# Ledger of designs, part 48: peptides against a protein of PDB entry 4IGA

Target 1, 116 residues: chain A of PDB entry 4IGA
Amino acid sequence: KRVLIVDDAAFMRMMLKDIITKAGYEVAGEATNGREAVEKYKELKPDIVTMDITMPEMNGIDAIKEIMKIDPNAKIIVCSAMGQQAMVIEAIKAGAKDFIVKPFQPSRVVEALNKV

## One batch from the design tools (peptide; made by RFdiffusion4, then SolubleMPNN)

Design b1_p17_2_s3 (from b1_p17_2, 15 letters changed)
Fold by OpenDDE base, seed 2:
Structure b1_p17_2_s3 (fold): chain B 116 residues (1-116), chain A 17 residues (1-17)
Amino acid sequence: as target 1 above (116 residues)
Amino acid sequence: DFEEIAKKMKEFFELAK
């Protein structure tokens, strides 16, 4: 399966790429904000998306909503430092399949990838 | 403890779905 990694932090994208590839998944591409995420989703048609929340241009919640309009079956895993209940609820409402709080263990990401 | 927080949020997320 192919994964689109969305995060405004280059270091986080690098970390996720390492985890994803070691888990046997392919990285379809990367995006640094919500608008890029939507564009890349349409272009690459990934199987899974890891989505940061706090990003410039367009935040992750809005990106999830836009992607879900394009593909109601999109498999989106939120990966964010914003682990408040309110944010988790917003992610669920938007259509996220899982929510990973930063900092995270690599195994948690792998679990999420395998579950969605 | 971040790990404990993450665990609780995972449970919350599943319950909320």
Scores: peptide ipSAE 0.027, ipTM 0.577, DockQ to the pose 0.049
Fold by OpenDDE base, seed 5:
Structure b1_p17_2_s3 (fold): chain B 116 residues (1-116), chain A 17 residues (1-17)
Amino acid sequence: as target 1 above (116 residues)
Amino acid sequence: DFEEIAKKMKEFFELAK
């Protein structure tokens, strides 16, 4: 399966890329904000998306909503430092399949990839 | 600690879904 990685932090994208690759998945591409994520989803047609929340231009919640309009079957895993219940509820309502709180262990990301 | 919080949030997400 192919994964689109969305995060405004270069270090975080690098970390996720390493985890995803070592777990046997292919990286379809990267995006640095929600607008770019929507554009890349259309272009690359990934099987899975890892989605940050706090980003410039367009936040992750809005990006999830737009991607779900394009593909109601999209598999989106949120990865965010904002582990508040309110944010988790918003992610669920938008259509996310899982929510990973930062900082995380690599095994937690692999578990999410395998289960969505 | 943080790991405990993360586990609780995972459980919360699954219950709320």
Scores: peptide ipSAE 0.026, ipTM 0.570, DockQ to the pose 0.049
Fold by OpenDDE base, seed 3:
Structure b1_p17_2_s3 (fold): chain B 116 residues (1-116), chain A 17 residues (1-17)
Amino acid sequence: as target 1 above (116 residues)
Amino acid sequence: DFEEIAKKMKEFFELAK
């Protein structure tokens, strides 16, 4: 399966790329904000998306909503720093399949990839 | 610790579905 990695932090994208590839998945591409995420989803047609929430230009919740309009069957895993429970609810409502709290262990990401 | 907190958040997510 091919994964689109979305995060405004370069170090986080690199970390996720390492985890994803070591787990036997392919990295379809990367995006640094929600607008790029939507564009890359249309372009690359990935099987899975890892999605940050707090990003410039367009946040992850809005990106999830836009991607779900494009593909109602999109498999989106949120990866975000600890925050209000409301964020988790909003991610679920938007269509996310899982929510991973930063900082995370590689095994947690692999678990999410295998589950969705 | 962060692992326990993350686990609790995962549980919350599952319950919130």
Scores: peptide ipSAE 0.027, ipTM 0.568, DockQ to the pose 0.052
Fold by OpenDDE base, seed 4:
Structure b1_p17_2_s3 (fold): chain B 116 residues (1-116), chain A 17 residues (1-17)
Amino acid sequence: as target 1 above (116 residues)
Amino acid sequence: DFEEIAKKMKEFFELAK
């Protein structure tokens, strides 16, 4: 399966890329904000998206909503430092399939990838 | 403990579905 990695932090994208590839998944591409995420989703048609929340241009919640309009079957895993209940609820409402709180263990990411 | 926090939030997320 191919994964689109969305995060404004280069180091986080690198970390996720390492985890994803070592787990046997392919990285379809990367996006640095929510607007780019939507564009890349249309272009790359990834199987899974890892989605940060706090990003410039467009936040992850709005990106999830837009991607879900494009593909109601999108498999989006939120990966965010903002693990408040309210944010988790918003992610669920937007259509996220999982929510990973930063900082995370690699095994947690792998579990999410395998489950969605 | 971040691991514990993450686990609790995962559980919350799953329960909220």
Scores: peptide ipSAE 0.027, ipTM 0.578, DockQ to the pose 0.051

Design b1_p17_2_s4 (from b1_p17_2, 13 letters changed)
Fold by OpenDDE base, seed 2:
Structure b1_p17_2_s4 (fold): chain B 116 residues (1-116), chain A 17 residues (1-17)
Amino acid sequence: as target 1 above (116 residues)
Amino acid sequence: DFEEIKKKIEEYFKLAK
């Protein structure tokens, strides 16, 4: 399966890429903001999206909503910071299927990938 | 299903605090 990684931080994308590839998944591509995420989803048609929702000046919830308009069956895993419970709940309401919390635990990331 | 995942979120963040 192919994963689109969305996060404004290159470091975070790199870390996720490492976890994802070591787990046997393919990285379809990367996006650095919500608009780019939507565009890349259309272009790459990934199987799974990891979506950062804690970026400042970025509306990850809107990105989820837009992707869900494109593909109601999209499999989106939201990525949040430890203090963002409310945002995670909002992301699930918007259509995300699961969540992972930073700092990432490889086993938790893989579990989420396998379940969605 | 939403209530189930919501509960998981709440439990996770409760324990992680």
Scores: peptide ipSAE 0.452, ipTM 0.860, DockQ to the pose 0.043
Fold by OpenDDE base, seed 5:
Structure b1_p17_2_s4 (fold): chain B 116 residues (1-116), chain A 17 residues (1-17)
Amino acid sequence: as target 1 above (116 residues)
Amino acid sequence: DFEEIKKKIEEYFKLAK
């Protein structure tokens, strides 16, 4: 399966890319904000999206909503910081299927990838 | 199911606090 990684932090994208590839998944591409995420989803048609919540231009919640308009069956894993419980719940309401909280263990990322 | 995942979220954040 192919994964689109969405996060405004280069280090975080790198970390996720390493975990995802080592778990046997392919990285379809990367996005650095919500608008780019929507554009990349249209372009790449990934199987799974890891979606950061707090990003410039367009936040992760709005990006989830837009992607769900494109593909109601999109498989989105929201990635949040501690203290963002309300935002995670909002992401799930918007259509995300699972959640990961930073800082995370690689095994938690893999678990989410395997379940969606 | 939303209620199920919501419960997991609440449980996680409670335990991670």
Scores: peptide ipSAE 0.462, ipTM 0.864, DockQ to the pose 0.043
Fold by OpenDDE base, seed 1:
Structure b1_p17_2_s4 (fold): chain B 116 residues (1-116), chain A 17 residues (1-17)
Amino acid sequence: as target 1 above (116 residues)
Amino acid sequence: DFEEIKKKIEEYFKLAK
């Protein structure tokens, strides 16, 4: 399966890319903001999306909503920071299927990828 | 479903804090 990684931080994208690749998944591509995420989803048609919802200058939930409009069957895993419980719940309500919390634990990331 | 995942979220954040 192919994964689109969405995060404004290059380091975070790199970390997820390593975990995802080692788990046997393919990285379809990367997006650095919510608008790009929507565009990349259309372009790449990934099987799974990891979506950062703790981006400082952007609401990742909006990106989830837009992707869900495009593909109601999208498989989105939200990525959050500690202290963002309310935002995670909102992301799930918006259509995300699962969640992972930073700092990422490889086993937890893999578990989420395998489940969605 | 939503109710189940909501419980997981709540439990995770409770334990992590």
Scores: peptide ipSAE 0.457, ipTM 0.862, DockQ to the pose 0.043
Fold by OpenDDE base, seed 4:
Structure b1_p17_2_s4 (fold): chain B 116 residues (1-116), chain A 17 residues (1-17)
Amino acid sequence: as target 1 above (116 residues)
Amino acid sequence: DFEEIKKKIEEYFKLAK
């Protein structure tokens, strides 16, 4: 399966890419903000999306909603920080299937990828 | 199921604190 990685932080994208590839998944591409995420989803048709919802100046939840409009069967895993429980819940309401929390635990990331 | 995942979220954040 191919994964689209969305995060404004290059380091975070790099970390996820490493975990994802070592787990046997392919990286379809990367996006640095919500608008780019939507565009890349249409372009790349990934199987899974990891979506950062702690991105500054742009709510990742909006990106989730837009992707769900494009593909109601989209498999989105939201990424959050420890202080963002409410936002994670909102992301799930918006259509996300699972969640992972920073700092990332490789085993948890793989678990989420396998389950969606 | 939303309620199921919600509980999972709450449990995770509670345990992680």
Scores: peptide ipSAE 0.454, ipTM 0.859, DockQ to the pose 0.044

Design b1_p17_3_s1 (from b1_p17_3, 13 letters changed)
Fold by OpenDDE base, seed 5:
Structure b1_p17_3_s1 (fold): chain B 116 residues (1-116), chain A 17 residues (1-17)
Amino acid sequence: as target 1 above (116 residues)
Amino acid sequence: SPIDEEYARIEEIIKNV
């Protein structure tokens, strides 16, 4: 499966990329904000999206909503920081299938990837 | 751990979403 990694922080994208590739998944591409995520989803047609919640230009929740308009069957894993429970709930309501929390635990990331 | 507790809290909430 191919994964689109969305996060405004280069370090976070790098970390996820390492975890994802070591788990046997392919990285389809990267996006640095919600607007770019929507564009990259159209372009790359990934199987899975990891979506950071807090991003410039367009936040992760709005990006989820837009991607779901494009592909109602999209498999989106939302990425949150500690204490962002309300935002995760909103992301799930918007269509996200699962969630992971920063700082990333490789086992939790892989588990989420395998579930969706 | 705090992160494990965070997962547990969120999982409990999304159960009802």
Scores: peptide ipSAE 0.672, ipTM 0.924, DockQ to the pose 0.482
Fold by OpenDDE base, seed 2:
Structure b1_p17_3_s1 (fold): chain B 116 residues (1-116), chain A 17 residues (1-17)
Amino acid sequence: as target 1 above (116 residues)
Amino acid sequence: SPIDEEYARIEEIIKNV
């Protein structure tokens, strides 16, 4: 399965890429903001999307909604920071299938990938 | 751990969404 990684932080994208690759998944590509995420989804047609909702000055929930309009069967795993419970709930309501919390626990990431 | 507790709290809420 191919994964699109969305996060404004290069370091976070790198960490997630390592975990995803070591788990046997392929990285379809990367996006650095919500608008780019939508564009890359159309271009790459990934099987799974990891979507950061901690991006400052940007609402990751909107990106989820737009991707769901493109593909109602999209498999989106939302990525949050500690204490962002309300945002995770909003992401799930918007169509995200699962969630993972930063700092990433590799086992939790792999479990989420395997579930969706 | 705090992160495990965070997962547990969110999972509990999601059940009711």
Scores: peptide ipSAE 0.672, ipTM 0.924, DockQ to the pose 0.478
Fold by OpenDDE base, seed 4:
Structure b1_p17_3_s1 (fold): chain B 116 residues (1-116), chain A 17 residues (1-17)
Amino acid sequence: as target 1 above (116 residues)
Amino acid sequence: SPIDEEYARIEEIIKNV
């Protein structure tokens, strides 16, 4: 399966890419903001999206909503930071299938990828 | 651990949504 990684932080994208590839998944591409995520989703048609919702100065919830409008069957795993429970809940309500928490635990990431 | 507790907390909320 091919994964679109969305995170404004290059280091976080790198970490996810490493985990994802070592788990046998392919990285379809990367996006650095919600608008780019929507565009990349249309372009790449990934199987899974990891969506950072803790990005400063931007809300990942809107990106989830827009992707779900494009593809109601989208498989989105929301990425949160500690203490972002409310946003995770909103993401789930918006259509996200699962969640992972930073700092990333590789096993948790892989479990989420395998479940969606 | 704190992160495990975070997962548990979110999972607890999600199952009630």
Scores: peptide ipSAE 0.668, ipTM 0.924, DockQ to the pose 0.478
Fold by OpenDDE base, seed 3:
Structure b1_p17_3_s1 (fold): chain B 116 residues (1-116), chain A 17 residues (1-17)
Amino acid sequence: as target 1 above (116 residues)
Amino acid sequence: SPIDEEYARIEEIIKNV
């Protein structure tokens, strides 16, 4: 399966790329904001999306909603910071299938990938 | 751990959504 990684932080994208690849998944591509995420989803047609919902300059929930419009069967795993329970709830309501809390263990990321 | 507790809290909330 191919994964689109969405996060404004280059370090986080690099970390996720390593985990995803070592778990036997392929990285379809990367996006640095919610707008780019929607465009990359259309272009790459990934099987799974990891979506940072704590990006300060973009509402990750809006990106989820737009992706769900173009593909109601999209498999989105949201990545949140500690204490962002309300945002995770909104992401689930918008159609996200699972969530991961930062800082995350690689095993938790793999578990989420295998679950969706 | 604090992270495990965070997961538990969120999962409990999601069950009630």
Scores: peptide ipSAE 0.575, ipTM 0.896, DockQ to the pose 0.464

Design b1_p17_3_s2 (from b1_p17_3, 10 letters changed)
Fold by OpenDDE base, seed 2:
Structure b1_p17_3_s2 (fold): chain B 116 residues (1-116), chain A 17 residues (1-17)
Amino acid sequence: as target 1 above (116 residues)
Amino acid sequence: SEIDERYKRVQEIIESV
């Protein structure tokens, strides 16, 4: 399966790329904000998306909503430092399949990838 | 984890609506 990595932090994208590839998944591409994420989703048609929340131009919640409009069956895993209950609720309501709080263990990401 | 539990609870609520 192919994964689109969305995060404004280059180091985080690198970390996720390492985890994803070692887990046997392919990285379809990367996006640095929500608007780019939506564009890349349409372009690459990934199987899974890892989605940051706090990003410039368009945040992750809005990106999830837009992607869900394009593909109601999209499999989106949120990866965010903002693990507050309200944010989790908002992400799930938007359509996210899982929510991972930063900092995270690689195994948590792998579990999420395997479950969605 | 607590976050996982919150996620599950929210999911259950949404699915019940």
Scores: peptide ipSAE 0.023, ipTM 0.562, DockQ to the pose 0.189
Fold by OpenDDE base, seed 3:
Structure b1_p17_3_s2 (fold): chain B 116 residues (1-116), chain A 17 residues (1-17)
Amino acid sequence: as target 1 above (116 residues)
Amino acid sequence: SEIDERYKRVQEIIESV
């Protein structure tokens, strides 16, 4: 399966790329904000998306909503430092399949990838 | 196992930051 990694932090994208690759998944591409995420989703047609929330241009919640419009079967895993219940609920309502709070263990990401 | 080794390597990278 191919994964699109969305995060404005280069370090976080690098970390996720390492986890995803070592787990046997392929990285379809990367995006640095929500607008780019939507564009890359259309272009790359990934199987899974890891989605940050706090990003410039377009936040992760809005990106989830836009991706769900173009593909209601999208598999989106949120990965964010904003683990407040309200944010988790908002992400799930928008269409996310899982929510991982930063900082995280690599196994947590792998489990999410395997289950969506 | 091979899976355990992969997870360990990832953890080592994270801890090296």
Scores: peptide ipSAE 0.020, ipTM 0.490, DockQ to the pose 0.034
Fold by OpenDDE base, seed 5:
Structure b1_p17_3_s2 (fold): chain B 116 residues (1-116), chain A 17 residues (1-17)
Amino acid sequence: as target 1 above (116 residues)
Amino acid sequence: SEIDERYKRVQEIIESV
């Protein structure tokens, strides 16, 4: 399966790319904000998206909503430091399939990838 | 985890609507 990685932090994208590739998945591409994420989803047609929340231009919640309009069957895993209950609820209501709080164990990301 | 359990609870609520 092919994964689109969305995060405004270059270090975090690198970390996720390492985890994803070592787990046997292919990286379809990267996006640095929610607007880019929507554009890249249309372009790349990934199987899975890892989505940050706090980003410039467009936040992750809005990006999830827009991607779900494009593809109601989209598989989006949120990966964010914002692990408050209210944020988890908002992400799930928007259409997310999982929510991973930073900092995380690599095994948690792999588990999420395998389950969606 | 706590987050996983919260997620499951929210999903159950959404799916029931």
Scores: peptide ipSAE 0.022, ipTM 0.563, DockQ to the pose 0.181
Fold by OpenDDE base, seed 4:
Structure b1_p17_3_s2 (fold): chain B 116 residues (1-116), chain A 17 residues (1-17)
Amino acid sequence: as target 1 above (116 residues)
Amino acid sequence: SEIDERYKRVQEIIESV
């Protein structure tokens, strides 16, 4: 399966890329904000998206909503430091399949990838 | 329903945090 990695932090994208590839998944591409995420989703048609929340230009919640308009069957895993209940509820209501709180263990990401 | 399943997932995630 092919994964689109969305995070404004280069370090985080690198970390996720390492985890994803070692788990046997392919990285379809990367996005650095929510608007780019929507554009890359249309272009690449990835199987899975890892989505940060706090990003410039367009945040992850809005990106989830826009991607769900494009593909109601999109498989989006949120990966964010904003793990409070209200944010988790908002992300899942928007259409996310899982929510991983930063900092995370690699196994947590792999489990999410395998189950969506 | 789909929304019901999502609410269940929310509860699972919240409990794990």
Scores: peptide ipSAE 0.026, ipTM 0.622, DockQ to the pose 0.295

Design b1_p17_3_s3 (from b1_p17_3, 9 letters changed)
Fold by OpenDDE base, seed 5:
Structure b1_p17_3_s3 (fold): chain B 116 residues (1-116), chain A 17 residues (1-17)
Amino acid sequence: as target 1 above (116 residues)
Amino acid sequence: SEFDKRYEEVEKIIKEV
């Protein structure tokens, strides 16, 4: 399965890429913001998306909504900071299938990938 | 922990959606 990694932080994308690859998944590509995420989803047609919803001055929920318009069956795993329960709930309502709380263990990422 | 409780609550919501 191919994963699109969305996060404004280069470090986070790098870490996720490592985890995803070691878990036997393929990285379809990366996006650095919500708009790019939507564009990359259209372009790459990934099987799974990891979506940062704590991006400063940008609403990751909107990216989820737009992707869901493109593909109602999109498999989106949101990545959220500690204390962002409300945002996670909104992400789920928007169509996300699962969530991962930062900081996370690699095993949690793999678990989410395997379950969606 | 409090974190665990929050996680569980969100997880429950996910299952209900």
Scores: peptide ipSAE 0.064, ipTM 0.633, DockQ to the pose 0.448
Fold by OpenDDE base, seed 2:
Structure b1_p17_3_s3 (fold): chain B 116 residues (1-116), chain A 17 residues (1-17)
Amino acid sequence: as target 1 above (116 residues)
Amino acid sequence: SEFDKRYEEVEKIIKEV
């Protein structure tokens, strides 16, 4: 399965890429904001999306909503920092399938990828 | 672990919605 990684932090994208690749998944591409995430989803048609919430240009919640318009069956895993419980809830309401709390353990990321 | 506690906390909140 192919994963689109969405996060404004280069280090976070790198970390997720390593975990995803080591777990046997393919990285379809990366996006640095919500607008780019929507564009990349259309272009790449990934099987799974890891989605940061707090990003410039477009936040993760709005990106989820737009992606769900494109593909109602999209498999989106939200990555959220501690203290953003309300935003995680909004992401789930918008259509996200699972969530990962930052800072995360690699095994949790793999579990989420396998679950969706 | 602290990670587990954080995850469980958010999970509980979501399940209550």
Scores: peptide ipSAE 0.066, ipTM 0.624, DockQ to the pose 0.477
Fold by OpenDDE base, seed 4:
Structure b1_p17_3_s3 (fold): chain B 116 residues (1-116), chain A 17 residues (1-17)
Amino acid sequence: as target 1 above (116 residues)
Amino acid sequence: SEFDKRYEEVEKIIKEV
């Protein structure tokens, strides 16, 4: 399966890329904000998306909603900060299939990838 | 840990949605 990684933090994208590839998944590409995520989804047609929900200047919930309009069967895993319970709930309501709380362990990421 | 507690709280809420 091919994964699109969405996060404004370069370090976080690098970390996720390492985990994803070591788990036997392919990285379809990367996006640095919600708008880019939507465009990359159209371009790359990934099987799974990891979506940062706390990106500055962009609404991660809106990005999820737009991707779901493109593909109602999209498999989106939300990545959120520890204190963002309300945003995680909204992401699930918007169509996200699972969530990961930062800071996370690699095994939790792999678990989410395998289940969606 | 506090992290684990918060994670479990979110999981519980998500399952109710």
Scores: peptide ipSAE 0.089, ipTM 0.653, DockQ to the pose 0.446
Fold by OpenDDE base, seed 3:
Structure b1_p17_3_s3 (fold): chain B 116 residues (1-116), chain A 17 residues (1-17)
Amino acid sequence: as target 1 above (116 residues)
Amino acid sequence: SEFDKRYEEVEKIIKEV
């Protein structure tokens, strides 16, 4: 399965890429904001998306909504910091299938990937 | 750990909504 990684932090994208690859998944591509995420989803047609919430240009919640318009069967895993409970709830309502709380362990990411 | 407890709290909140 191919994963699109969405996060404005380069370090976070790099960490997720390492985890995803070591777990046997393929990285379809990366996006640095919600607008880019929507564009990359259209282009790459990934199987799974890891989605940050707070990003410039377009936040993760709005990106989820737009991706769901493109593909109602999209499999989106939200990655959110502690203290963003309300935003995670909104992301789930928007169509996210699962969530991961930052800071996370690699095993938690793998678990989410395997479940969606 | 405290982290695990906080994670569980968030999970509970989301599951309750």
Scores: peptide ipSAE 0.022, ipTM 0.531, DockQ to the pose 0.454

Design b1_p17_3_s4 (from b1_p17_3, 8 letters changed)
Fold by OpenDDE base, seed 1:
Structure b1_p17_3_s4 (fold): chain B 116 residues (1-116), chain A 17 residues (1-17)
Amino acid sequence: as target 1 above (116 residues)
Amino acid sequence: SELEERYKEVEEIIKSV
């Protein structure tokens, strides 16, 4: 399966890429904000999206909403910081299929990838 | 842990959707 990684932090994208690849998944591409995420989803049609919540230009929740318009069956895993309960809940309501709290263990990421 | 508690809460919400 191919994964689109969405996070404004280069370090976070790098870490996720490493985890995803080592778990046997393919990285379809990367996005640094919600607008890019929507564009890349259209372009790449990934099987799974890891979605950061707080990003410049367009936040993860808005990106989820736009992606769900494109593909109601999109499989989106939200990656959020501890303390963002309300935003995670909103992301789930928008269509997110799973949730990971930062900082996370690699095994938790793999678990989420396998679940969706 | 706090993480597990929050995860369980979110998990229940996900299951309800």
Scores: peptide ipSAE 0.090, ipTM 0.679, DockQ to the pose 0.462
Fold by OpenDDE base, seed 4:
Order: structure tokens, then sequence, then C-alpha cells
Structure b1_p17_3_s4 (fold): chain B 116 residues (1-116), chain A 17 residues (1-17)
């Protein structure tokens, strides 16, 4: 399966890319903001999306909503910082299939990828 | 939802570390 990684932090994208690749998944591409995420989803048609919803300058919830409009069957795993319960709940209501709380263990990421 | 309930549990565990 192919994964689109969405996070404005290069370090986080690199970390997720390493985990995803070592787990046997393919990285379809990367996005650095919500708008790019929507564009990349349409372009790449990934099987799974990891979506950071704690981006400093942009709300990842909007990206989730737009992707779900494009593909109601989208498999989006939310990545959030601890303490962002309200945003995670909103993401779930918007259609997210799972969530991962930072800091996370690689096994948790793999578990989410396998389950969605 | 199930995810909402699980989030609360997970967050509490993380905070306890």
Amino acid sequence: as target 1 above (116 residues)
Amino acid sequence: SELEERYKEVEEIIKSV
C-alpha cells in the first residue's frame, strides 16, 4: 500500500518515511501543508494518509474534510501532539480512521497502518 | 465513538509516563 505523509516538519516526515518504508509500505509522496495534502491526494491517489493536525500555520482538519469530499473512503490516520483531544475528536468526526499521539513508538504507527 | 473513547485512554497512559 502507498502512503501520503502530511506534516509541516521535515524531521517528522523523515521519521514517518523511515517507519513506513521499513514496515513494507511505499511512500506515495509528502505534503507540507493542508492545501498540498489535498492536491497530492488527488494526484497520487494514495491508499493511506498520515495527517498532522497540529501544524502551526494551518489546521489539518480542513485538509481531512476536503479529502473526504474527494474520496469518502479515504483512510486517514491523524497524528497529533498530546493534549490535542478536541482537534483529534474533530478529526474523527470528519472521517479519520485512526489516530496516533506524539510522541509515538514505531510499532504504533505500523499498527495503525495495518488496521485502517 | 470507539476512537473517541480510546483517545482518552491513550492520552492518560502517555501522560503517566
Scores: peptide ipSAE 0.183, ipTM 0.728, DockQ to the pose 0.086
Fold by OpenDDE base, seed 2:
Structure b1_p17_3_s4 (fold): chain B 116 residues (1-116), chain A 17 residues (1-17)
Amino acid sequence: as target 1 above (116 residues)
Amino acid sequence: SELEERYKEVEEIIKSV
């Protein structure tokens, strides 16, 4: 399965890439903002998306909504900081299938990937 | 842990939607 990684932080994308690849998944691509995420989804048609919803000055929830318009069956795993319950709820309402809290353990990421 | 509690909370929300 191929995963699109969305996060404005290069370090976070690198970490996720390492975890994802070691778990036997392929990284379809990366996006650094919500607009790019939507564009990359259309282009790459990944099986799974990891979506940062704590991106400053960018609405990750809107990106989820737009992706869901493109593909109602999209499998999106939300990544957020602790204490962002309201945003998590909105992301789930928008169609997110799972949620990962930062900082996360690799095993939790793998669990989410396998679950969706 | 707080992390585990958040996981459980989110899972319940997901199940309810």
Scores: peptide ipSAE 0.074, ipTM 0.664, DockQ to the pose 0.522
Fold by OpenDDE base, seed 3:
Structure b1_p17_3_s4 (fold): chain B 116 residues (1-116), chain A 17 residues (1-17)
Amino acid sequence: as target 1 above (116 residues)
Amino acid sequence: SELEERYKEVEEIIKSV
């Protein structure tokens, strides 16, 4: 399966890429904000999306909603910082299939990938 | 939902580390 990684932090994208590839998944591509995430979803048609919803410059909830319009069966795993319960709940209501809270263990990422 | 119910537990576990 191919994964689109969305996060404004280069280090986080690198970390997720390492975890995802070591778990036997392929990285379809990367996006640095919500607008780019929607564009990359259309372009790459990934099987799974990891979505950082605590990006300081853009709300990831809008990206989730737009992707769900494109593909109602999209498999989105949200990544959030501690204390962002309201946003995580909103992401779930928008159609996210699972969530991961930072800081996370690599095994937690793999578990989420396998479940969606 | 089940996901919403899990959030608080996960957050508390992380805080306890």
Scores: peptide ipSAE 0.176, ipTM 0.723, DockQ to the pose 0.083

